# Peptides against a protein of PDB entry 2AZE, part 173

Target 1, 148 residues: chain A of PDB entry 2AZE
Amino acid sequence: AQECQNLEVERQRRLERIKQKQSQLQELILQQIAFKNLVQRNRHAEQQASRPPPPNSVIHLPFIIVNTSKKTVIDCSISNDKFEYLFNFDNTFEIHDDIEVLKRMGMACGLESGSCSAEDLKMARSLVPKALEPYVTEMAQGTVGGVF
Target 2, 101 residues: chain B of PDB entry 2AZE
Amino acid sequence: GRLEGLTQDLRQLQESEQQLDHLMNICTTQLRLLSEDTDSQRLAYVTCQDLRSIADPAEQMVMVIKAPPETQLQAVDSSENFQISLKSKQGPIDVFLCPEE

## One batch from the design tools (peptide; made by RFdiffusion4, then SolubleMPNN)

Design b1_p25_3_s1 (from b1_p25_3, 7 letters changed)
Fold by OpenDDE base, seed 4:
Structure b1_p25_3_s1 (fold): chain B 148 residues (1-148), chain C 101 residues (1-101), chain A 25 residues (1-25)
Amino acid sequence: as target 1 above (148 residues)
Amino acid sequence: as target 2 above (101 residues)
Amino acid sequence: SEKILLDTTIKNEFLFSNVPSLKTK
């Protein structure tokens, strides 16, 4: 029936929207975990050192990273007011945002790839509100959206 | 029947979406709280050691870019063109290099 | 240990404001 057809269209629409929201939620969770874990790590490190790190030795978020071979020639043009930068490379480069850097540092506990040890999962769960713990578990198991 | 099944599916999907929305709200709230927490912001940093764990400065040049919000980034990485363009609207852009040691 | 990075091609423009991150104080 036409009614069933309409409902099927709506069903598909909702499924797609849910899929998008799932991805967004997962990223938000990873971001939260990574940030909190970073803060926790640094807090502990500073306590152990009994001092904060030298100001010029750290980079505060947000930032992006660009890396390339040390052999790569980079021409950098900077506007007078430093509002504009132009980098020309003679070879390939990589760009990483701060969240990706944190993930690679292990700050997301391997949750981003579903590669969590028991300890990693425990840490991840401890860094989110209780309501998010089931979803963290699903992410670790790779079973997010299994009911759809 | 078919109609009943679809109706049930839609109800289930609606509940799932509402749950997602709720969880997302929780997440955004947590992130906002973090952004407003002075201690958290003070401690939200990486070190050169961290960056070396991502790309070894002995082999790679590691450049850190700090840019104001709404800075436009354009990057081209192809065999014929390797370029990064940054255009800030709110202030100067800072670039840092990670030392080898 | 350090990670091996893969070459990537970036074609999309984006704004820093669109990147999920915390603002510094």
Scores: peptide ipSAE 0.019, ipTM 0.858, DockQ to the pose 0.056; fails the geometry check
Fold by OpenDDE base, seed 3:
Structure b1_p25_3_s1 (fold): chain B 148 residues (1-148), chain C 101 residues (1-101), chain A 25 residues (1-25)
Amino acid sequence: as target 1 above (148 residues)
Amino acid sequence: as target 2 above (101 residues)
Amino acid sequence: SEKILLDTTIKNEFLFSNVPSLKTK
């Protein structure tokens, strides 16, 4: 009985770890797709324009964005060496990392929300190695979650 | 019996985890390749237009923070306090404002 | 034209070192 109990505990631990790794893998796939898609988009845009964008018109990754109402009063304190910042708001704000921005831009092809069109799915598959294509398909279909 | 069943389950779970690890390694390798490719990094940018698609500049103010790796960020968003603190150990932090269209 | 500007609403201060934080990359 004790042997079975011990193995059951280990089984549960492994199941939970697998679940966590599945989530991590999905995020990594989304990041890969988003990054490659962004690079592809910008490459194409620069080719069409026959020039890169003005240097101060773009923000390179990585970055974080903070947004709040235009009516929000922000008090910003900065150390002399710019190593420390303190922002005080008089109202609520939102923080988003660059990956979230890319997702909202559609760079992950809607795969993150299961809203992939046929064209989106085709694009997503084209941006990952062959070994990852089945997983991308499962993500789009919402069938990820089972044990291999 | 139950013991045999559990043993078999654990073996199968081990194989499943190994497959996941393999796929994750493929992903991390691809991301590493992107980070090491100078041209890709040059092209890894967003525009103000992109940011406007996330938060309408007519209604929202959008700040962009570029900070070195491992910068500490503390955020408080409550009815009583609305605060963000940043502390870098590896270099200066840059804060930009996305202008309205 | 599109232009990214530095935030100019600033004060010169230093933060205390012992505050809860999240790490960014």
Scores: peptide ipSAE 0.018, ipTM 0.860, DockQ to the pose 0.036
Fold by OpenDDE base, seed 1:
Structure b1_p25_3_s1 (fold): chain B 148 residues (1-148), chain C 101 residues (1-101), chain A 25 residues (1-25)
Amino acid sequence: as target 1 above (148 residues)
Amino acid sequence: as target 2 above (101 residues)
Amino acid sequence: SEKILLDTTIKNEFLFSNVPSLKTK
């Protein structure tokens, strides 16, 4: 009785951990795909152009993006040493990290939304080690964890 | 009985978790390798064109923040207050505006 | 409110000369 209760608690604990790890793994896979796809795209572009882009014309990871309506009034205060910034907006804004930007660029092949075409899925699979390919397939099908 | 069933469930869950741990280790290893590869890091960039595809500068102002590691960003987005605060301890913060076309 | 740490596993530095930098208004 008490032993069964203890095991039930442990079972629930493990189920929750597995759920969390599934989410973390999916995010890690998406990051890997996005990064590798970005690098591949840029490598190809530079090869076609036979030169790299101007050194100060690109933004390397990591970065953060803030966007708001052009009509939004922004007051900005900057410390003398540029260690501190304060922005006051008169309307709503959006914040996106670099990973989200890459996803919106399609660098994760639509895998994040479960909207992978056959070609997108093929690309996604090609950007991960063989051991991860089955999980990528499950992500695309929305069946991750269905066999537990 | 119930005990046997729970024991079996726990064994199955343990195997599942071990599989997840293994896959996560593979992923973290790959990400680490990417971070250590100089050529990959050189190629890990986006352009203004990329940013415009996310938010059109014709309608949206796009601000890019480049900051040292561990810089903190605090944001308030409510009906009464819209604010972003940036604080760095490791160096200056650079903030840029994406130009319109 | 939301707090975000500006940190990623893959880290790079960059200079961006094609966009204007923000200054105090």
Scores: peptide ipSAE 0.018, ipTM 0.859, DockQ to the pose 0.088
Fold by OpenDDE base, seed 2:
Structure b1_p25_3_s1 (fold): chain B 148 residues (1-148), chain C 101 residues (1-101), chain A 25 residues (1-25)
Amino acid sequence: as target 1 above (148 residues)
Amino acid sequence: as target 2 above (101 residues)
Amino acid sequence: SEKILLDTTIKNEFLFSNVPSLKTK
């Protein structure tokens, strides 16, 4: 019947929305873990060194990274007010946002790739509120996505 | 029948989504708190050593781009064109090179 | 082509000069 058809459409809509939100939540959790872990690392390092790093030796978030072979030739055009940049490369390049950089640094404890050790998982769980711990565990196990 | 089953499914999905929304709210709250904490922001940085771990300057050139919010980045990476375009509306863009040791 | 919206803050030592063409070392 038409009524059943309408509800089936709604069901599918809700399922897709939930799937999207699950993906968003996972990314948010990874960001939280990565940020807190980074801050913790740097705090500890500065305490051990008894001084902060030189101001020009660090890059604060947010940022993006562009990398290419040392053999790549880059032509750069910059507007007078520095509002516009144009880079032309003679070969391929890579772009990474700051979150991806943090993940590759291990700041997300390998949770993003399902490569968490027991110790990594313990660290990850310690960096989120208690309510998020079960979800972190599910992420590590690759079991996220079920109806709950 | 089918109608009753679908109705029940929708109610269950609603409950699931509500739980999901709750978790997302918790997470976004934590991220907001981090952004509002001055000490955390001071400590939210990476070093040259960190960048080298991502792309070794011995093999790769590493550029860091710092731009105002909502700066548009267009990247083209094809056999015919390799290009990055940056357009800011809120202020100047800064580009840095990671020095070699 | 890909478009990304950036959200960033800047520091000075890495700022490269106004060089129109860069050859990597």
Scores: peptide ipSAE 0.020, ipTM 0.862, DockQ to the pose 0.066; fails the geometry check

Design b1_p25_3_s2 (from b1_p25_3 with E7D Y14F G15L F16A A17S S25T)
Fold by OpenDDE base, seed 5:
Structure b1_p25_3_s2 (fold): chain B 148 residues (1-148), chain C 101 residues (1-101), chain A 25 residues (1-25)
Amino acid sequence: as target 1 above (148 residues)
Amino acid sequence: as target 2 above (101 residues)
Amino acid sequence: SEKVLLDTTITNEFLASNVPSLKTT
C-alpha cells in the first residue's frame, strides 16, 4: 500500500516533469523554425536583390519592441553613457520579444497556435531535423502528450 | 495488479522522458549551430516592413530596443503609472524608432 | 522581456532628436 502510494507520487512527479519538458521542447522547436525560416526568407530576398539591405533598414536579433498609440506621450530620460533608460508613458504600451515578433510574422508557420495549413506544415517540417518532424506533426495536430 | 500497473506506467514514462531529452538535445544543438553560424547571424534580422506588420506605425509608434545581455528591464503598467526602465551593466542600450511610410 | 500593456506616450520630439530612425527600402 505504501509502496503503491510512493509510486503514484513518483508517477505524478514524472508526468509533471514531462509536461514541463514538452513545453520547453515545443518552444525550442518554434524558435528553431522561426529563426531558420527568417534566415531562409532573408537569404532568398537578398539573392533576388543581389545585395543585402541597407544596414540601417534592418534590426538584427536579439531585440525587443515597444509599441503604443501614436497619441501616447512618451517621456524618455537617458543616462549619459546610455546604460540607463527610463520611459514614462501616459497610456498603455506593449512589449514584445523578438521571438514573439517572429511568430506574429508567421515565421513559425502558425505552428505555435496549431493553425498550420498544409503548406505551413510542410515548411515547418523542412526546417527541423528529421528526428523532430514527427513532433512537429504532433504539434500541428495538437496531439502532443497523447501517449502520456 | 495495481503495483504492476504503476511500475509499468513508470517504465513507459521513463522511456517517454528519455525520448524528450533526446529531442531537446537535438533542438538545443540546432539553436547553438544557428548562433554560431556567421551567415545565419547576418541574416537573422527583421525589417521595418516586418515591424509594421506587427504594429502599424500609422496607428502605433514602434520602438526597437537592443540591449546587451543581462540588461534589466522593468515595466510598470498600472492605471496611474506606465513606465519602462532599462539598466545595462555590459554596455550601452540602443533604441530605434520605426518610421512611418 | 515581459509583455506589458500600458497607456503611455513618448514625445516624438525627444525620440526624433535622440533616437535614431530605421530606414526603409
Scores: peptide ipSAE 0.022, ipTM 0.863, DockQ to the pose 0.047; fails the geometry check
Fold by OpenDDE base, seed 3:
Structure b1_p25_3_s2 (fold): chain B 148 residues (1-148), chain C 101 residues (1-101), chain A 25 residues (1-25)
Amino acid sequence: as target 1 above (148 residues)
Amino acid sequence: as target 2 above (101 residues)
Amino acid sequence: SEKVLLDTTITNEFLASNVPSLKTT
């Protein structure tokens, strides 16, 4: 019947939406863990050093990274007001946002790739509210998505 | 019947989505708290050593871009063209190079 | 091509670029 068809369409729509939201939540959790872990690390480091790092030795979030081979020739054109940049490369490059950088630094405790040690998982759990801990555990086990 | 089954499925999916929304709200709240905490923002930085850990300056040139909100980034990475275009409307863009040492 | 709206805030110094044009190898 037409009614059943309509509900089947709606069912599929909701399933897709849930899937998308699951991905979004996982990313948000990773961001939270990464940020808190970074802050914690730096706080500890500054305490140990009894001073903040030199101003020009650090880069505050947010930022993006562009990397390419050192052999890559880069031509950069900059407007006088620095509102516009144009980079021309003679070879491939990579762009990474700050979150990806933090992940690669291990700030997300390997949760993003399911590479959590017991210690990593403990750290990850400690950096989220209790309500999110079960989800973190499921992420580490790769068992998220039981709704499907 | 089938209609009843579908109706039940939709109810279950609705509950699942509501739970998911709740968790996301918790998470976004935590992120907002971090963004509003001045001490956290002061400590939200990476070092050159961090950057070297993800892309070794001995092998890779590493640029850091800091730009105002809503800066447009256009990137082309193909066999024919390798280009990045940045366009800000809210202020100057800063580009930094990570030193090798 | 990829187009992204950046959500960054300029706050720091590093090895800054302050030239009209830059060529690097």
Scores: peptide ipSAE 0.019, ipTM 0.860, DockQ to the pose 0.071; fails the geometry check
Fold by OpenDDE base, seed 2:
Structure b1_p25_3_s2 (fold): chain B 148 residues (1-148), chain C 101 residues (1-101), chain A 25 residues (1-25)
Amino acid sequence: as target 1 above (148 residues)
Amino acid sequence: as target 2 above (101 residues)
Amino acid sequence: SEKVLLDTTITNEFLASNVPSLKTT
């Protein structure tokens, strides 16, 4: 009947919304793990060192990265107040946000690709509240996406 | 019947979504706490060595952009043109280079 | 090469404690 059809449409709508939220949650978890892991790494490194890193050697979050061949010619136009930038390249470039950089550094413990060793998974679980641990496990196993 | 079944399914999906929202709230709370922790923010950095691990400055130029929130970024990468445009609303944009070792 | 167009907004989920003195460009 028409009522059943309407409910089927609503059902599909809710399923899609849940799917979107699952994706968002996974990303948030990865961000949390990557950030906490980074902080932990740096804290340990500074504790082992006799001094903090040189001032010109570190970049604090947030940031984005642009990379291109050293042979690429870049023309940069900047407004007087530095509110506007325009870069023109004569060849291709890449853009990476800070989270992507952290992932490539392994700060997300390979969870982003489901490539976690036992130690990686243990680390990932230790960096989230207990309520999120089951979800981290599912992410590592690639079993996320089911209905609760 | 089918109607009762669908109604029950929708209730179950609602409960699932509520559980998901709860987990998201926990996660966002943790991120906010990290944002508010001064020591964590002090330690929230990458080094040039880290950047070299993903893009070797011997072959690649690595540029770092620090911009305030709500900065608009537009990028075009095609055979016709290669361009990045940045427009900030809240303050100046800073651009740095990762030095070659 | 493929034509790629990106249109996004930079957000600050985590605040920077300071701005390092890297080489400016």
Scores: peptide ipSAE 0.017, ipTM 0.851, DockQ to the pose 0.264
Fold by OpenDDE base, seed 4:
Structure b1_p25_3_s2 (fold): chain B 148 residues (1-148), chain C 101 residues (1-101), chain A 25 residues (1-25)
Amino acid sequence: as target 1 above (148 residues)
Amino acid sequence: as target 2 above (101 residues)
Amino acid sequence: SEKVLLDTTITNEFLASNVPSLKTT
């Protein structure tokens, strides 16, 4: 029937939209966890050292990372005002944003892969509001979207 | 029947989406609060040691780029061209290297 | 803006000498 067909179309539309929102939410959760965990780590470290690190020893977010072989030859041109940079490499390079760096550092507690330990999960849960804890659990178990 | 089943599905999906929207709002709020907290931003940093854990400076050059918001980044990684282009509209771009120990 | 070529061939050592570096203790 036409009515059923219309509802099926709507169902598919909603499913797709939900899938997109799930992906966005997961990323937001990971960002929150990573940021808070980083801040917590650094706060603890500074407390132990009784001082902040030297200003040129750290890089504040946001940033990106570029890495390439030490053998890679790089041609670099910079505008006078440093508004424009051009890097030419003679070999492949990698680019990573700050969130990816934090994930690789373990700041997202391994939640990004859904393989965090019990301790990691506990940490992750402690870094989000209560309302987000169930979703964090789902992410850890890989059960997000299982009802669809 | 089929109609009843579809109707029920749509109701369930609506509830699910509403929950997602709510959770996303909570997340964005938390992130905004973090961005507005001076102490948190002061502590939101990585060290050279952290960067070494991502790419070993003994084997690779590690470059850090700090660019103003809305900076355009263009990257080409192909057999004939390996290039990164950065174009800022809001200020200078800063580049840092992570040295070997 | 005018582009300034730092070098036609920049080694990592050269780059490190002309770009700020992180210094950890």
Scores: peptide ipSAE 0.020, ipTM 0.856, DockQ to the pose 0.034

Design b1_p25_3_s3 (from b1_p25_3 with E7D G15L A17S S21N S25K)
Fold by OpenDDE base, seed 4:
Structure b1_p25_3_s3 (fold): chain B 148 residues (1-148), chain C 101 residues (1-101), chain A 25 residues (1-25)
Amino acid sequence: as target 1 above (148 residues)
Amino acid sequence: as target 2 above (101 residues)
Amino acid sequence: SEKVLLDTTITNEYLFSNVPNLKTK
């Protein structure tokens, strides 16, 4: 019936929207875990050292990283007000945002790839509100959206 | 029947979406709290050692870019063109290099 | 290590506004 057809269209629409929201939620969870874990790590490190790190030795979020071979020639043009930068490379480069850096540092506990040890999962769960713990578990198991 | 099944599916999907929305709200709230917490802001940093774990300065030049919100980054990476363009709207952009040691 | 992209064309655009603002005061 036409009614069933309409409902099927709506069903598909909702499924797609849910899929998008799932991806967004997962990223938000990873960000939260990564940030909190970073803060926790640094807090502990500073306590152990009994001092904060030298100001010039750390980079505060947010940031991005650009890396390339040390042999790469980089031409940099900067506007007078430093509002605009233009980098020209003679070879390939990589760009990493701060979240990616944190993930590679293990700050997301391997949750981003579903590669969590028991300890990693425990840490991840401890860094989110209780309501998010089931979803973290699903992410670790790779079973997010299994009911759909 | 078919109609009943679809109706049930839609109800289930609606509940799932509402749950997702709720969880997302929780997440965004937590992130806002982090951004508003002075201690968290102070401790939200990486070291050169951390950056070396991403790209070894012995082999790679590691450049850190600090830019204001709403800064536009355009990157082209091809065999004929390797370019990064940054355009800030709110303030100056800072660039740092990670030392080798 | 550096990823080699000699035979590819990649164009990316990023907005810093999409990143949570955790910059120190």
Scores: peptide ipSAE 0.022, ipTM 0.860, DockQ to the pose 0.067
Fold by OpenDDE base, seed 2:
Order: sequence, then C-alpha cells, then structure tokens
Structure b1_p25_3_s3 (fold): chain B 148 residues (1-148), chain C 101 residues (1-101), chain A 25 residues (1-25)
Amino acid sequence: as target 1 above (148 residues)
Amino acid sequence: as target 2 above (101 residues)
Amino acid sequence: SEKVLLDTTITNEYLFSNVPNLKTK
C-alpha cells in the first residue's frame, strides 16, 4: 500500500542519515584523540627539555601541507593583498590537511586504519570521555555500524 | 503485518539516531573545550621533524599553508593540469617553505 | 577537480617564521 511505501522511503532516508552521522562521529573521535595526544606529547617534551621550542620553529594548527618532487617546477601568483594564491605545477602534487598529518604521525594511535595494538587502544580510550570508549573499541574492531 | 513492522523499525532507528546524536554532542563538546583552552592551543603544534616524517624535504618540497577559516582550496591534478588555487574571504594567506635542515 | 574549504578547530595564533616565505614568481 501507499502507506507502507511512504514508510519504506522514510526508513531508507533514516538509514542513510545514520550512516553519514556514523562516519562523522568516527572522524570527530579521531580528531579528538589526535589533538589531545599531540598536546600531551608536546607538553611532555617541553617538560623534559625544561623549555618550549623556539616560537618560530613550530607550526600551530590549523594548516595544510602541499608536497611535490623537488624536481617539480612551481609557478606562483599572489594577489597584492595575499587573499588569492595560484600555484601551477608541471607535475603531480599531494595535499594533506593538519588532521591527516596528525594521523600519519600516529597521533590517532592507528585507530583510523584499524591497526591499533592493545597499548594503542588503551591510549586511545584514555583520551576520550567514558561515554565514547565503547565506540572507540568498536572502531578498533571494525564492528561499527551494527544496530544500536 | 508490513505496516506494523515498518513502524517498529522506524522507532528503533529513531532511538539509534538519538544515541548517535548524543555521542556526537559529547565529542563536539570536547573539541570545543580544546579550542577554548589557551594552554592546549599553545601546545597544538607540529615541528619540522614531524613534517619530515610525512614528506622528506631532501626529496620533496614541502609547503605549509596558513589560511583563515573558510578559505577555498581548489586543486586540479590531472595529466593536463596541475594547479592549486586559494581564495580567502577573511584575511591574508601565508605560505612557507619547509627547510631541509 | 576538487574543492575543499579549510576549517579551524584550533585557532592559528602563530605563524611559522623559521622558514622562508614563498615568493611571488
């Protein structure tokens, strides 16, 4: 009947929305872990060194990274007010946002790729509120997406 | 029947989504707290050593881009065109080269 | 072709000044 058809459409809509939110939540969790782990690392390092690094020797978030072969020729055009940049490369390049950089640094404890050791998982769980710990565990096991 | 089953499914999905929303709210709250904490902001940085671990400046040129929020980045990476365009609406963009040493 | 909007979770209060600025070509 038409009524059943309407509900089936609604069901599918909700399922898709939930799927999208699950993806968003996973990314948010990874960001939280990465940020807290980064801060913790740097705090410890500064304490051990008994001083902070020179202010001009570090890059604060947010940022993005662009890398290419040193052989790549780059032409750069910058507007007078520096509001616009145009880069032309003669070969391929890579772009990494700060979160991706943190992940590749291991700040997300390998949770993003399902490569968490028991110790990594312990660290990851320690960096989130208690309510998020079960979800972190599911992410590590690759079991996210089940019925809540 | 089918109607009753679908109705029950929708109720269950609603409960699942509510739980999901709750977890997301917790997570976003934590991220906001991090952004509001001055000490955390001060410590939220990477070093040249970190960048080298991503792309070795001995073999790769590494550019660092600092841009205001909502800056548009357009990238084309094809056999015919290799281009990056940045357009900011809120302020100037800064671009730096990571040194090899 | 892809477009990405840069977002900020943590404020960018500092600039990396220990490296050369990219010059206009």
Scores: peptide ipSAE 0.019, ipTM 0.859, DockQ to the pose 0.079
Fold by OpenDDE base, seed 1:
Structure b1_p25_3_s3 (fold): chain B 148 residues (1-148), chain C 101 residues (1-101), chain A 25 residues (1-25)
Amino acid sequence: as target 1 above (148 residues)
Amino acid sequence: as target 2 above (101 residues)
Amino acid sequence: SEKVLLDTTITNEYLFSNVPNLKTK
């Protein structure tokens, strides 16, 4: 009885851990796809243009984005050494990390929202090692963890 | 019995977790390889056009923050206070604005 | 043409000390 209770506790612990790892794995896959897709896009673009973009026209990862209405008044205070910044807004703002930006750009092929077309899924599969392709397919179908 | 059933469940869960660990190792390896590849990192960038697709500067101001690792960010977004605080320990922080045109 | 502009405004002011770590790659 006590042994069974201990095993049930362990079972629940493992189930929760697996759930967490599934979420982490999905995020890692999305990041990989997004990064590789971005690099591929830019490589192709530079090849077509036969030159890289101007240095001050691009933002390299990593970065954070803050956006707000153009009507928002922003007061900015910066330390002399630029180690510290303080922004005061008179209205709401949004913060996005680079991964979220890439997702919204479609770099994750819509896999993050389960809205992959056949072409998107094909692209996503092509950007991961063979061992990850089945999991990418499961993500697209929304059936991850269904076999457990 | 109950014990046998639980034991079997744990074995199956162990196998599932091992599979996940393996896949995660593959993913982390790929990400590490990307981070170590100079050409990939050179090409890992977005343009102002990309940022406009997320938040159009015609209606939204878009600010980009480039900060060293371990930089701290504090944000308050309430009806009474709207504030962002940045503090770096490893170097200067760069803040850029995406122009409307 | 696309251009990224650096904010060059500098003003010293009090800043928060207990802030979360910015997660970047």
Scores: peptide ipSAE 0.022, ipTM 0.859, DockQ to the pose 0.037
Fold by OpenDDE base, seed 3:
Structure b1_p25_3_s3 (fold): chain B 148 residues (1-148), chain C 101 residues (1-101), chain A 25 residues (1-25)
Amino acid sequence: as target 1 above (148 residues)
Amino acid sequence: as target 2 above (101 residues)
Amino acid sequence: SEKVLLDTTITNEYLFSNVPNLKTK
């Protein structure tokens, strides 16, 4: 009985770890797709324009964005060396990293929310190595979660 | 019996985890390749138009923060206090305001 | 405009207004 109990505990631990790794893998896939898609988009745009964008018209990764109502009063304190910033808001704000921005831009092809069209799925598959294509398909279908 | 069943389950779970690890390694390798490719990094940017698609500039103010690695960000969002603190140890922090269209 | 004004850093010269509530990613 004790042997079985010990194995049950280990089984549960492994199942939980697998679940966590599945989540991590999905995020990594989304990041890969988003980055490659962004690069592809910009490459194409520059080719079509026959020039790169003006230097101060773009923000290179990595970055973080903070957004709040335009009515929000923000007090910003900056150290002399710009190593420290303090922002005080009089209302709520939102923080988003660059990956989230890319997702909202559609760079992950809607895969993150299971809203992939046939074209989106095709694009997503084309941006990952062959070994990852089945997993991308499962993500799009919402069938991820089983044990291999 | 139950013991045999559990033993078999654990073996199967081990194989599943190994497969996951393999796929994750593939992903991390791809991301590393992107980070090491100068041309890709040059092309890894967003525009103001992109940012405006995330938050309506007519209603929202958007700040962009570029900070060195390992910069500490602390945020407090409560009814009594709304604050963001940034502390860098590796260089200056840049904060930009995204202009309206 | 698509110009992000990368040469313009927010300083104490800029005062913004509103009572915020935090939402993080």
Scores: peptide ipSAE 0.019, ipTM 0.858, DockQ to the pose 0.057; fails the geometry check

